Peptides against a protein of PDB entry 3ESW. Designs and how they scored, part 74

Target 1, 322 residues: chain A of PDB entry 3ESW
Amino acid sequence: NNIDFDSIAKMLLIKYKDFILSKFKKAAPVENIRFQNLVHTNQFAQGVLGQSQHLCTVYDNPSWHSIVLETLDLDLIYKNVDKEFAKDGHAEGENIYTDYLVKELLRYFKQDFFKWCNKPDCNHCGQNTSENMTPLGSQGPNGEESKFNCGTVEIYKCNRCGNITRFPRYNDPIKLLETRKGRCGEWCNLFTLILKSFGLDVRYVWNREDHVWCEYFSNFLNRWVHVDSCEQSFDQPYIYSINWNKKMSYCIAFGKDGVVDVSKRYILQNELPRDQIKEEDLKFLCQFITKRLRYSLNDDEIYQLACRDEQEQIELIRGKTQ

## One batch from the design tools (peptide; aimed at target 1 Q311 Q313 Q322)

Design b2_p30_1_s1 (made by RFdiffusion4, then SolubleMPNN; from b2_p30_1, 14 letters changed)
Fold by OpenDDE base, seed 5:
Structure b2_p30_1_s1 (fold): chain B 322 residues (1-322), chain A 30 residues (1-30)
Amino acid sequence: as target 1 above (322 residues)
Amino acid sequence: MEYRTFEETLPSFSNEELLELINYELEKLK
């Protein structure tokens, strides 16, 4: 008896749809209690919640999108995208255009727009003087820096002139359009906003071991795609674990439609102990936050997102990202 | 954005992959 696996899978999807729809309509009292207890008692859970409250919604700002689009050289960007699309995009279909757009945005951002700042240049000595800068520590923002959501300011002394240079770590991505410099945090923050400004589905990925990047949902590839603006990297989730030999414990993706543990996509070797939270509690936490983010969506939207979530989970289980 | 339904992707899976999926989904429904 050839088991019709396709038929069985379709039936399961129908049941799963009904199950998801039933659960998304109202959080059970027991789930609310579990959530409140978890975020109150577990510091890691509280951190994930705090990040979700910011990262899941902050980039969905139409005014910011307009400012971004007015600031970028759109003529150059689309000229380059059109050029690459004309070479081979017609053979792959129209959906590949967005992949070319993201690749060009990666190029444009790294090569033409933004700058890596390990140490700032001396404000007195001018350009290319960062080698003369000695870190003195960090302090809180001043009154001007505080206007741009600055959490910390790194302080440097010039070994040549003795003057102090401030490197404020701005979290306001609109300010970053002006400063056009930073480390992984500033890069990922502004680049996430840039991708969002083009109407793309984007997640911010936080790694516990002091790195951050993006994921973009490719309609062409029909999956979440690794995007690192610092590395000008597209669809290379292995670069941290394999190429850098980085040890990692957690990678959490934050998007408007959900929070997802994406550790399995990026932690391929040298896994650090996952001792900050129980695996079941982390899974519950991400699901609960995701449920809250989707509370206002209709049944069809919930179902479509659930289908996408399931596809991603299957991908993560199979390890077939390539 | 119209996401491709999971149903549209099912024909691309092997029987082994479908079985794994079925088992995974059954565990969620418990």
Scores: peptide ipSAE 0.023, ipTM 0.419, DockQ to the pose 0.098
OpenDDE base, seeds 1, 2, 3, 4: peptide ipSAE 0.008, 0.015, 0.016, 0.008; ipTM 0.318, 0.354, 0.343, 0.344; seed 4 fails the geometry check

Design b2_p30_1_s2 (made by RFdiffusion4, then SolubleMPNN; from b2_p30_1, 13 letters changed)
Fold by OpenDDE base, seed 2:
Structure b2_p30_1_s2 (fold): chain B 322 residues (1-322), chain A 30 residues (1-30)
Amino acid sequence: as target 1 above (322 residues)
Amino acid sequence: MEYRTFSETLPSFSDEELLELIEFELKKLE
């Protein structure tokens, strides 16, 4: 009596598909109640929900994509990508090309396009005067600044001329195409949009300890890849915990298709207490939001994404994809 | 990306769920 393991495996795969699809049906009333209670009673959960409502959808704007592509020096970018791609004698087609594209976009963005702004230059004294700027605090946006989704304006006084310079913290990434300066928030915001504009699968990663970055799904590597525009970093998730020796508690990834706790990818040492929410509740929250984001998808799309998610979870637990 | 092997499905199930599925499918083979 030989057991046909292949037949069993095939049947199991069919059942697994059905099982997965069943999980993405409309949430049961009990789940809705749990969700509502969680977001109303837990501030961290409310924050995650709030971020998801913005970050999961805001970058899926075709008009913005067009503006981005019209703004970037595409000729330069593709020239450089083609050059690097041509060097790889073992290139296996279009999938690896996209990795080269992302790497070039990182280079282009940091070296040619965007600027780090710790302190603004004095509007009166001109270039290279940031060293003369003293922070006075923050205030709300004025009428003009408010047009560009500005929540906060940092105020600086020039020690040389005494004039006030405003540094609006714009959240409108299209405005950032003009200003071309900022800190990690502005960098990540615009760079996320840039990557999305090339039709890539991208997530925005929020770290509770005041940093943000991206993840890009590489078809070549068949996994989510760490991407930090500030650091011109590709596939170096360890840089924060190891290189920076940064202490962290939570890293949450926000994409159009899901919200995922990716803390295990980035928090490799010096973990801070995860006391903002129960682990079970956070897991539930991310799953629930992810489920909602997928309500309009067809069965094939749901299944494919679920497979991707499962592989990611395996990676996060084991450090290897199967 | 879809699952292609038995082993790829395992992490998605609890031990109880996996056992139930296996038992169910084994019964079909009888």
Scores: peptide ipSAE 0.011, ipTM 0.376, DockQ to the pose 0.047
OpenDDE base, seeds 1, 3, 4, 5: peptide ipSAE 0.005, 0.006, 0.007, 0.007; ipTM 0.337, 0.318, 0.350, 0.337; seed 4 fails the geometry check

Design b2_p30_1_s3 (made by RFdiffusion4, then SolubleMPNN; from b2_p30_1, 14 letters changed)
Fold by OpenDDE base, seed 1:
Structure b2_p30_1_s3 (fold): chain B 322 residues (1-322), chain A 30 residues (1-30)
Amino acid sequence: as target 1 above (322 residues)
Amino acid sequence: MEYRFFEETLPSFSDEELLELINFELEKLK
């Protein structure tokens, strides 16, 4: 009997697709119970959920995208991208253009647009006076600062004039387009929005050990790519563990289509104890949140994303990020 | 999966068995 291998292959593909899709069906009652119990009993899980409720959706704001694009020097950006693309990009196909764009955005953001702020300048003494600033602590926002999603204000006293200068830690990325200064939080927040404003697939990566960065899905590389605006870094996931010798326990990526534990991409050495949650529970949590984020998607979209997820998981397991 | 397995074994599998096999193979990749 001539085995119709083509028929079998088609059948297997259909069954595989159905199997994958079945994982993204509405959660069973038992899964809901497990989820609810987990987020109520585990603080880390609650934190991940809380972050997902914000970070997965906040940047999907068309009004913000417009404001960003109106604020950036697009002529300069595209001029530089075109220049770099013209050197060697044509041979690699159209998809590489986006990689050049992200690289230019990293350059532009760090060199032309945003500023690192260890200490603010004195409001009275003017520019280049941060060396005279002594931290007094932190307090809540005033009425004006509260308008811009400010949770904390760092307070500094000028050693020269004695006046107080406030450094509000704004979480409103639109306000950051005005202030154009901050630390890793402000940098990553605004840069995530910037990347999103160009229609890119972007995730916000939270590291438990007080750092944050982005990932961008490169169509050219066909994978998630590490992007750190603070470091002007593209596709260098090793910089934290290797270059900085940073000790880390968790790296969680938050995007519109899912939440993913990306720790394996970044924690290459000096791993801290992962004792905040059981590994199986973290996996479940991320999958559950991801499932919820995809509830409105059609089967084809779900399948495509699931395939991407699987590819990423294989990458993470095999250590083949680059 | 080995080619021989596809040729000799897969045609005899039920839908449930095929799904189990797929899952098993996926777990190996994880």
Scores: peptide ipSAE 0.017, ipTM 0.337, DockQ to the pose 0.029
OpenDDE base, seeds 2, 3, 4, 5: peptide ipSAE 0.007, 0.014, 0.009, 0.013; ipTM 0.370, 0.380, 0.349, 0.360

Design b2_p30_1_s4 (made by RFdiffusion4, then SolubleMPNN; from b2_p30_1, 13 letters changed)
Fold by OpenDDE base, seed 2:
Structure b2_p30_1_s4 (fold): chain B 322 residues (1-322), chain A 30 residues (1-30)
Amino acid sequence: as target 1 above (322 residues)
Amino acid sequence: MKYRTFSETLPSFSDEELLKLIKFELEKLK
């Protein structure tokens, strides 16, 4: 009896796809109970959930994308991308063009568009007066600042004129298109929206030790790529642990399609204690949130994302495939 | 990329490549 290996292979592929899809079905009651208990009893879990409720969806706003594209100098950006793409001389196709686009957006954002703000300039004395500013503390937003999702306002006094200058920490990225200044939070917030506005697959990475950055899924490289707008950095995940010698405990990536512990990509040395949650509970939490984010996706989308997730997990376990 | 296990390899291939791999593994059982 000639075993029809072709038919068996096809059947196995179907069953494998069905198996993968089965993992994304509605959570069992026991999983829901575990999830509810975890987020109610663990503060770190509650924080991750809270961030996911915002960061996983907020940037998927077509109105915001239009405003971004209308605000950026697209002619300059594409001119520079085309110029750099032409120099490479490699007919690597449209996939590599997107990497050039992200690199130019990093350049444009840091060099031409946005400003780092350690201290604000004095509103009275004008430009380049930040050196004269003394921090007085922080307060809640006023009525105008509150319109732009402002949680905190830093207060500064000018040593020269004695006037008070407010530095509102806006969380509305559209307001940041106007103000064009901030720290890592504002930089990452607006830059995440910018990348999303070009139709890119982007995650927001939160580090517990007071830094934030992006990841972009490169179709050319077929993986998630580290992107830090503050550093104009592309594919340099080692920058924090090695170059900065930063101590870190957790890096969590938030995207429309999932929440992923990406700590292994960035924490290469000087690891701080991971004592905020049990590792199994964190893994469960991220998987559970990811599952919820995918409830509305079709079977093909779920399968493709599951394949991508598995590739990423292999990468994170094995380290950089040389 | 040298995959250690069949399960680790599966997500990295197109459907066509996966079918070839499955077929290859099944043929080893013959």
Scores: peptide ipSAE 0.032, ipTM 0.572, DockQ to the pose 0.063
OpenDDE base, seeds 1, 3, 4, 5: peptide ipSAE 0.024, 0.019, 0.023, 0.033; ipTM 0.523, 0.431, 0.489, 0.596; seed 5 fails the geometry check

Design b2_p30_2 (made by RFdiffusion4)
Pose (drawn by RFdiffusion4):
Structure b2_p30_2 (pose): chain A 322 residues (1-322), chain P 30 residues (1-30); non-standard residues A184 YCM
Amino acid sequence: as target 1 above (322 residues)
Amino acid sequence: DDPLLDMLKELFDTNEEIVNELEKRIEKLE
């Protein structure tokens, strides 16, 4: 009995596909309650649910993608990307061009395109002039800035001239293309959209301890890559936990294809207690949403995606890539 | 090509190891 593994191996891959295609089916009402309910047992759940709604579908918008592309200096971007491909892009330029593009976009965005804003500059006094602004709090948007999905307008008084500069906090990323300033918040909103506008596979990563950033899928490294625009950073998920020494509890990724707990990629010391939701329930929560996010996908899509997800679990469960 | 098979070939050197891993993964899904 030379036991035939190639036979058994080829078989199973077949059986596995059925198991997978079954998993991503229906929404049998049994687990539906578990969902509609969990979202009331727990707010960390309502939190993730809410954000999934604001953040997964939103950046897939051709109208926007186009405007961003019109607006960005593509000639400049692609020239530099091409210049860096010139100084040899790996023996296998095997979709490595895509990585060189993301890196250059980071540079352009930071060095060139968008600017940070703690207190704003005085609107009437010069440009370099923020530290003579004392804040008078926050309030609702006026009529004009209400158009741009704004909740809070921080207002400031200029002690040198008396006028009041205001700093609306927008969520319409197209508005940010104009204002070209802000904090992680909007830096990240616009940068996610920018990445999506090059048709890249992109995600919004949310840290409960007040920071946001991106994840981009590198076909060259065939895995997700951490991208943080504020820090002009490429593949440095440790940056928060180690370099900054930031204490963190949870990290959640959002995208058109799904919602995934990516904590393990980032929270690699200074771990805070994860005391917000039964870990079993969180796994369920993401799975249900990811499953919901895919009813309209076909079998080949449902499957290829589920494998990428699995490849990611093993990456996170373990301590490394591959 | 099958993406699962490519993943398994990157992790394991023998067809026996791939069969064992597949069995474990199918059990997990059950």

Design b2_p30_2_s1 (made by RFdiffusion4, then SolubleMPNN; from b2_p30_2, 11 letters changed)
Fold by OpenDDE base, seed 5:
Structure b2_p30_2_s1 (fold): chain B 322 residues (1-322), chain A 30 residues (1-30)
Amino acid sequence: as target 1 above (322 residues)
Amino acid sequence: SDPLEEQLKKLFSTNEEIVIELKKKIKELE
């Protein structure tokens, strides 16, 4: 009895596709009730939802992508990418080129474009005067700063001249193209937009313990890749737990197509208590938001993304991130 | 070719026990 394995495989694939698609249908009334109750009763869940409403969609702005591409030195970037691509001589196809692009963007951003700002320079004394700056605290934005999605302004006094310097914490990434300075928040915000402007699949990763970074989906590696613009880091998810010995509880990734708990990728040791939400409720929340983000997608797109999600979950369980 | 279809074909060609179990599960879902 020649088992027609091809016919069985096709039949299984059809049934599996139908099963996956069934999960992405409109949420049942019970799921909506559970979601509403969770968001209303759990502060952490409300925070994740609030972040998803911004981070999952804000970077999908074609006008912003154009402004970014007009602002960056594309000739330098592509020259460097082409140079590195030519060295490896790998017949590994067009997919590896994107990894070189992301690596060059990390280099360009940190070395040529953006600046780390622990303390601002004194507006009166000029460059290299940050050592003379004393923090006085934080306040709300003024009328000008408020135009650029500024939530807080750090205030510094110069010990030399006595003048006040304001360091507005802008959340408008287009303003950051002008200011070209900040901390992890500003770095990750603008760098996420930069990667998106090249048409890449990118997620913003929020860590509860006051750090943020990106993930890029590498078609070459066929997985999500850790990307930290502050550290010029590519595919080094271990740097926080191992190199920094950082204690962490939650890492949540926000992308246009989903919200994912990626804690298992980054929390390798020194795990803090995960007491902000029940694990089953967090899983439900991320799945529910992901489902909503995919409501306008066709069946083929839903299926492809679901397959990618399952591969990522297998990777996270098996510890195959490296 | 769907990468999953190719993987399934490869899996089916290498492991008859998996094929039997999958056939059983398919029948249970029908």
Scores: peptide ipSAE 0.026, ipTM 0.528, DockQ to the pose 0.262
OpenDDE base, seeds 1, 2, 3, 4: peptide ipSAE 0.019, 0.021, 0.018, 0.021; ipTM 0.491, 0.476, 0.492, 0.519

Design b2_p30_2_s4 (made by RFdiffusion4, then SolubleMPNN; from b2_p30_2, 11 letters changed)
Fold by OpenDDE base, seed 5:
Structure b2_p30_2_s4 (fold): chain B 322 residues (1-322), chain A 30 residues (1-30)
Amino acid sequence: as target 1 above (322 residues)
Amino acid sequence: MDPLEELLKKLFKTNEEIVIELKKKIEELK
């Protein structure tokens, strides 16, 4: 009996597609009940859900993309990208151009565009006066600050002139295009929007231990790539666990097409207890939110994303990013 | 249910990694 391997292969692919698509059908009543119970009873789950409701969709704003592209020095950026691509990129194929773009955006953002702000300069004394600033604490936003999605304002007193300087922690990335300063939160927020404005597939990664960064999906590397705007880092997921010796428990990636526990990519040593949620419940939560984010997609889009997710899961299990 | 379909469904549930590898290999051979 000549086994028609081609027929079997075709059938396998068809049935596998159907199987994958079946996982992304509307949630069963039991799954909805489990989800509701989880987010109502587990604070960590509620936090992940709350973050997903914002981070998965907020950056998909065409008006914001236009404002970003109008604000950046695109001539400088593309000049630098073209220069680096002309040296090495032609031999590796056109898809590598986007990797050069992301690397240049990292450089441009850190070196030319945005500033780190441990302490603000004194509004009265002017530039380079942050050393004279004493923190007094934090308070809620005033009426003006509230217009720009500000949750907290850090208050500083100048030791030299005695004046108060406010450092509002703006969550509006368009306001950050004006202020051009902040810490990891502001850096990651605006940089995520910048990458999105170039039409890139980007995730916001939240670490429970007070750090945040991005991931970019490289078509050249055919995987998610670590991107930290604060560190000007590209494809260095080890920097936190190894270089910083940081202790971490959870890293969760938020994108338009899904929520993924990426802890295995970044937590290589010094793992803190993962006691905030059961592992099975976290897996369920991320899958459930991802499923909801994909409800409007067609079968082919769902299938392609599911295939990408499967490759990422294999990568995370096998530790292939080393 | 086609015996082959039943076997494939069982394979998909029990050996997802193998299925992904087989899928990749099939796609590379096209």
Scores: peptide ipSAE 0.046, ipTM 0.707, DockQ to the pose 0.085
OpenDDE base, seeds 1, 2, 3, 4: peptide ipSAE 0.018, 0.022, 0.019, 0.022; ipTM 0.450, 0.589, 0.512, 0.447

Design b2_p30_3 (made by RFdiffusion4)
Pose (drawn by RFdiffusion4):
Structure b2_p30_3 (pose): chain A 322 residues (1-322), chain P 30 residues (1-30); non-standard residues A184 YCM
Amino acid sequence: as target 1 above (322 residues)
Amino acid sequence: SSEPKFFNEKKVYTDDEILEILEKKSELNE
């Protein structure tokens, strides 16, 4: 009995596909209650549910993608990307060009395109002039800035001239293309959209302890890559936990294809207690949403995606890539 | 002027890659 593995191996891969295609089916009402309910037991759940709604579908918008592309200096971007491909892009330029592009976009966005804003500059006094602004709080948007999905307008008084500069906080990323300033918040909103506009596979990563950033899929490194525009950072998920020494509890990724707990990629010391939701329930929550996010996908798509997810679990469950 | 470039590529897994993932997962469940 020279036991035939190649037979048994080829078989199983077949059986596995059925197991997978079954998993991403229906929404049998049994687990539906578990969902509709969990979203009332727990607000960390309603939190994730809400954000999934604001953040997964939203950046897939051709109208926007095109405006961003019109607006960005593609000649400049692609020239530099090409210049860096010139100084040899790995023996295998095997979709490595895509990585060089993301890196250059980070540079352009930071060094060139967008600008940080703690307190705003005075609208009437010069440009470099923010530290003579004392804030008078926050309030609702006026008629004009109401158009751009704004909730809060921080207002400031200029002690040198008396006029009041205001700093609306917008969510319409197309509006940010114009204003070209803000904090992680909008820096990240616009940068996610920018990444999506090059048709990249992109995600919005949310840290409960007030920071947001991106994840981009590198076909060259065939895994998700951490991208943080504020820090012009490429593959440095440790940056928060170690370099900054920031204490963190949870990290959640959002995208068209799904919602995934990516904590393990980032919270690699200074771990805070994860005391917000039964870990079993969180796994379920993401799975149900990811499953819901895929009813209209076909079998080949449902499967190829589920494998990428699995490849990611093993990466997170273990301590490394591959 | 340059035309926009798009990278809508999706990862395609081979049988060997899928088998390796499953073996690794099985080892972790042990």

Design b2_p30_3_s1 (made by RFdiffusion4, then SolubleMPNN; from b2_p30_3, 16 letters changed)
Fold by OpenDDE base, seed 4:
Structure b2_p30_3_s1 (fold): chain B 322 residues (1-322), chain A 30 residues (1-30)
Amino acid sequence: as target 1 above (322 residues)
Amino acid sequence: MKKPVYFKEKKVFSDEEVLKILQEKLELLK
């Protein structure tokens, strides 16, 4: 009897789908106990959970998406995207258009829209006065600042006029559309929302060593792509470890569909001790949170996301074949 | 009029893509 490879492949796919779906069933009591014990006993796990409760869902706000799209110069953005797509994109198919869009959004955001703020300008002296600003420390938000999810306000004194300038660290990305300034946190926060507003699959990547960036799932590249709004960087995960010579221990990606340890994508050298949690416990935690985020999805959605996860895990194990 | 927002299509894995993932997994287990 000739081996029917096609039949075997079809049967394998059916069994694989069943197997995958079985992993995403409601957590067993033992898994719930393990999860509860982990988040109650491990501070890093608690931190990851806390971040997931915010970052995985906050950007899925249709009202915010509308406000973003009303605020951005969409005509300029699409003009530039269409221009770049017309050069090279037609040969690569329609899926590459989103890569051009993300690249233009990176350009637009850094060059036309948002400003890096090491120190604020003096509110009294006006623009380009940050050099005259002396930090006095941080304080809690006032009544107005508190309306925009502000936890901390940096206080600066102008050496020229003596006036105090407040730099509220807003966590409300809609307020950031108005202020149009910040550091890596504000940049990544608003840029994550911007990408989400275009209907893109986006993750917020938290690095334990005080940096944050995005990942975008490129349909063209069929993978998660590094996106750093601060750096206007697309698909350059090496910039931290290699270009900055940054030492890092953990990079955790937070998206609506899951939480993933992406450390292997970004930590290429100068790895710091991963001593905050056992690797198995971190893997369990991320999988458990991911499973919870997918509980409302249908079997086909779960299956497709699981296939994507598996592809990513292979990528993270093998490294990018440059 | 502002150009309509472009939304990407949801990635759908073909049977071949899934088989490739399975093959790659099996290779990593060797």
Scores: peptide ipSAE 0.553, ipTM 0.885, DockQ to the pose 0.751
OpenDDE base, seeds 1, 2, 3, 5: peptide ipSAE 0.543, 0.550, 0.544, 0.547; ipTM 0.879, 0.880, 0.877, 0.880

Design b2_p30_3_s2 (made by RFdiffusion4, then SolubleMPNN; from b2_p30_3, 16 letters changed)
Fold by OpenDDE base, seed 3:
Structure b2_p30_3_s2 (fold): chain B 322 residues (1-322), chain A 30 residues (1-30)
Amino acid sequence: as target 1 above (322 residues)
Amino acid sequence: MVKPRYFTEKKVFSDEEVLKILLEKLELEK
């Protein structure tokens, strides 16, 4: 009896699809109760939920995408991408073009577009006066600053002229297109929007130890790729643990299609205690939020995303396949 | 409205890719 391997493979795929889709059905009452109890009793879980409510959806704004694309020097960007693609891209296929685009956006953003602001320049003395600025603390936003989703304003006094300079920590990425300055939060916020504006699959990665970055899903590499706008870094997830010798406990990725614990990708050494939540509860939380984010998707979309999730989980378990 | 020149296609897993994922999952559960 010739084993019909093709028939068996087809049956396996059908059963697997059904199995995957069954996981994304509406949550059972028990799961809802567990979720509610978790977010009400665990502060870390509440924080993850709160972040997901913002970060998973805020960047999916077509009006913002248009404003971004109108603000960037697209001619310069595409000229540079086309130049790099013409050198090496034709040998690797069309999907590599997007990797070149992200690399150019990293270059453009850091070199041409945005500025790091450790301390602001003095509003009175002008450019290159940040060295004369003394921090006085932080305060709430004024009426004008409040229009741009500002939670905190850092206050500085100029040692030269004695005037006060305000550094609003804006969370409105459209305002950041105007201000063109910030720290890791502002950099990552605006850069996430920039990547989304090019139609890319992007996640915002929150690290509990005061850093943030992006992940981009590369069709060429067929995986999530580390992207840090502050560092002009592409596919260097090791930079924090190894290069910086940074101690970390949690890295959580927030995207439109899910929330994922990506700690294993970035925490390679110097792991801090993961004592904020039980591992099983964190896994449950991320899965539950992810399930909610996918409630409106069709079966084929759910299936494709689930296959991508499974591939990522394999990667996170095995480490980078060399 | 300004649009990007190129839109990245959504990843679609082939039957072969899915079978490979299944095989790898089975290997990890061992």
Scores: peptide ipSAE 0.591, ipTM 0.935, DockQ to the pose 0.626
OpenDDE base, seeds 1, 2, 4, 5: peptide ipSAE 0.587, 0.586, 0.590, 0.584; ipTM 0.933, 0.933, 0.933, 0.933

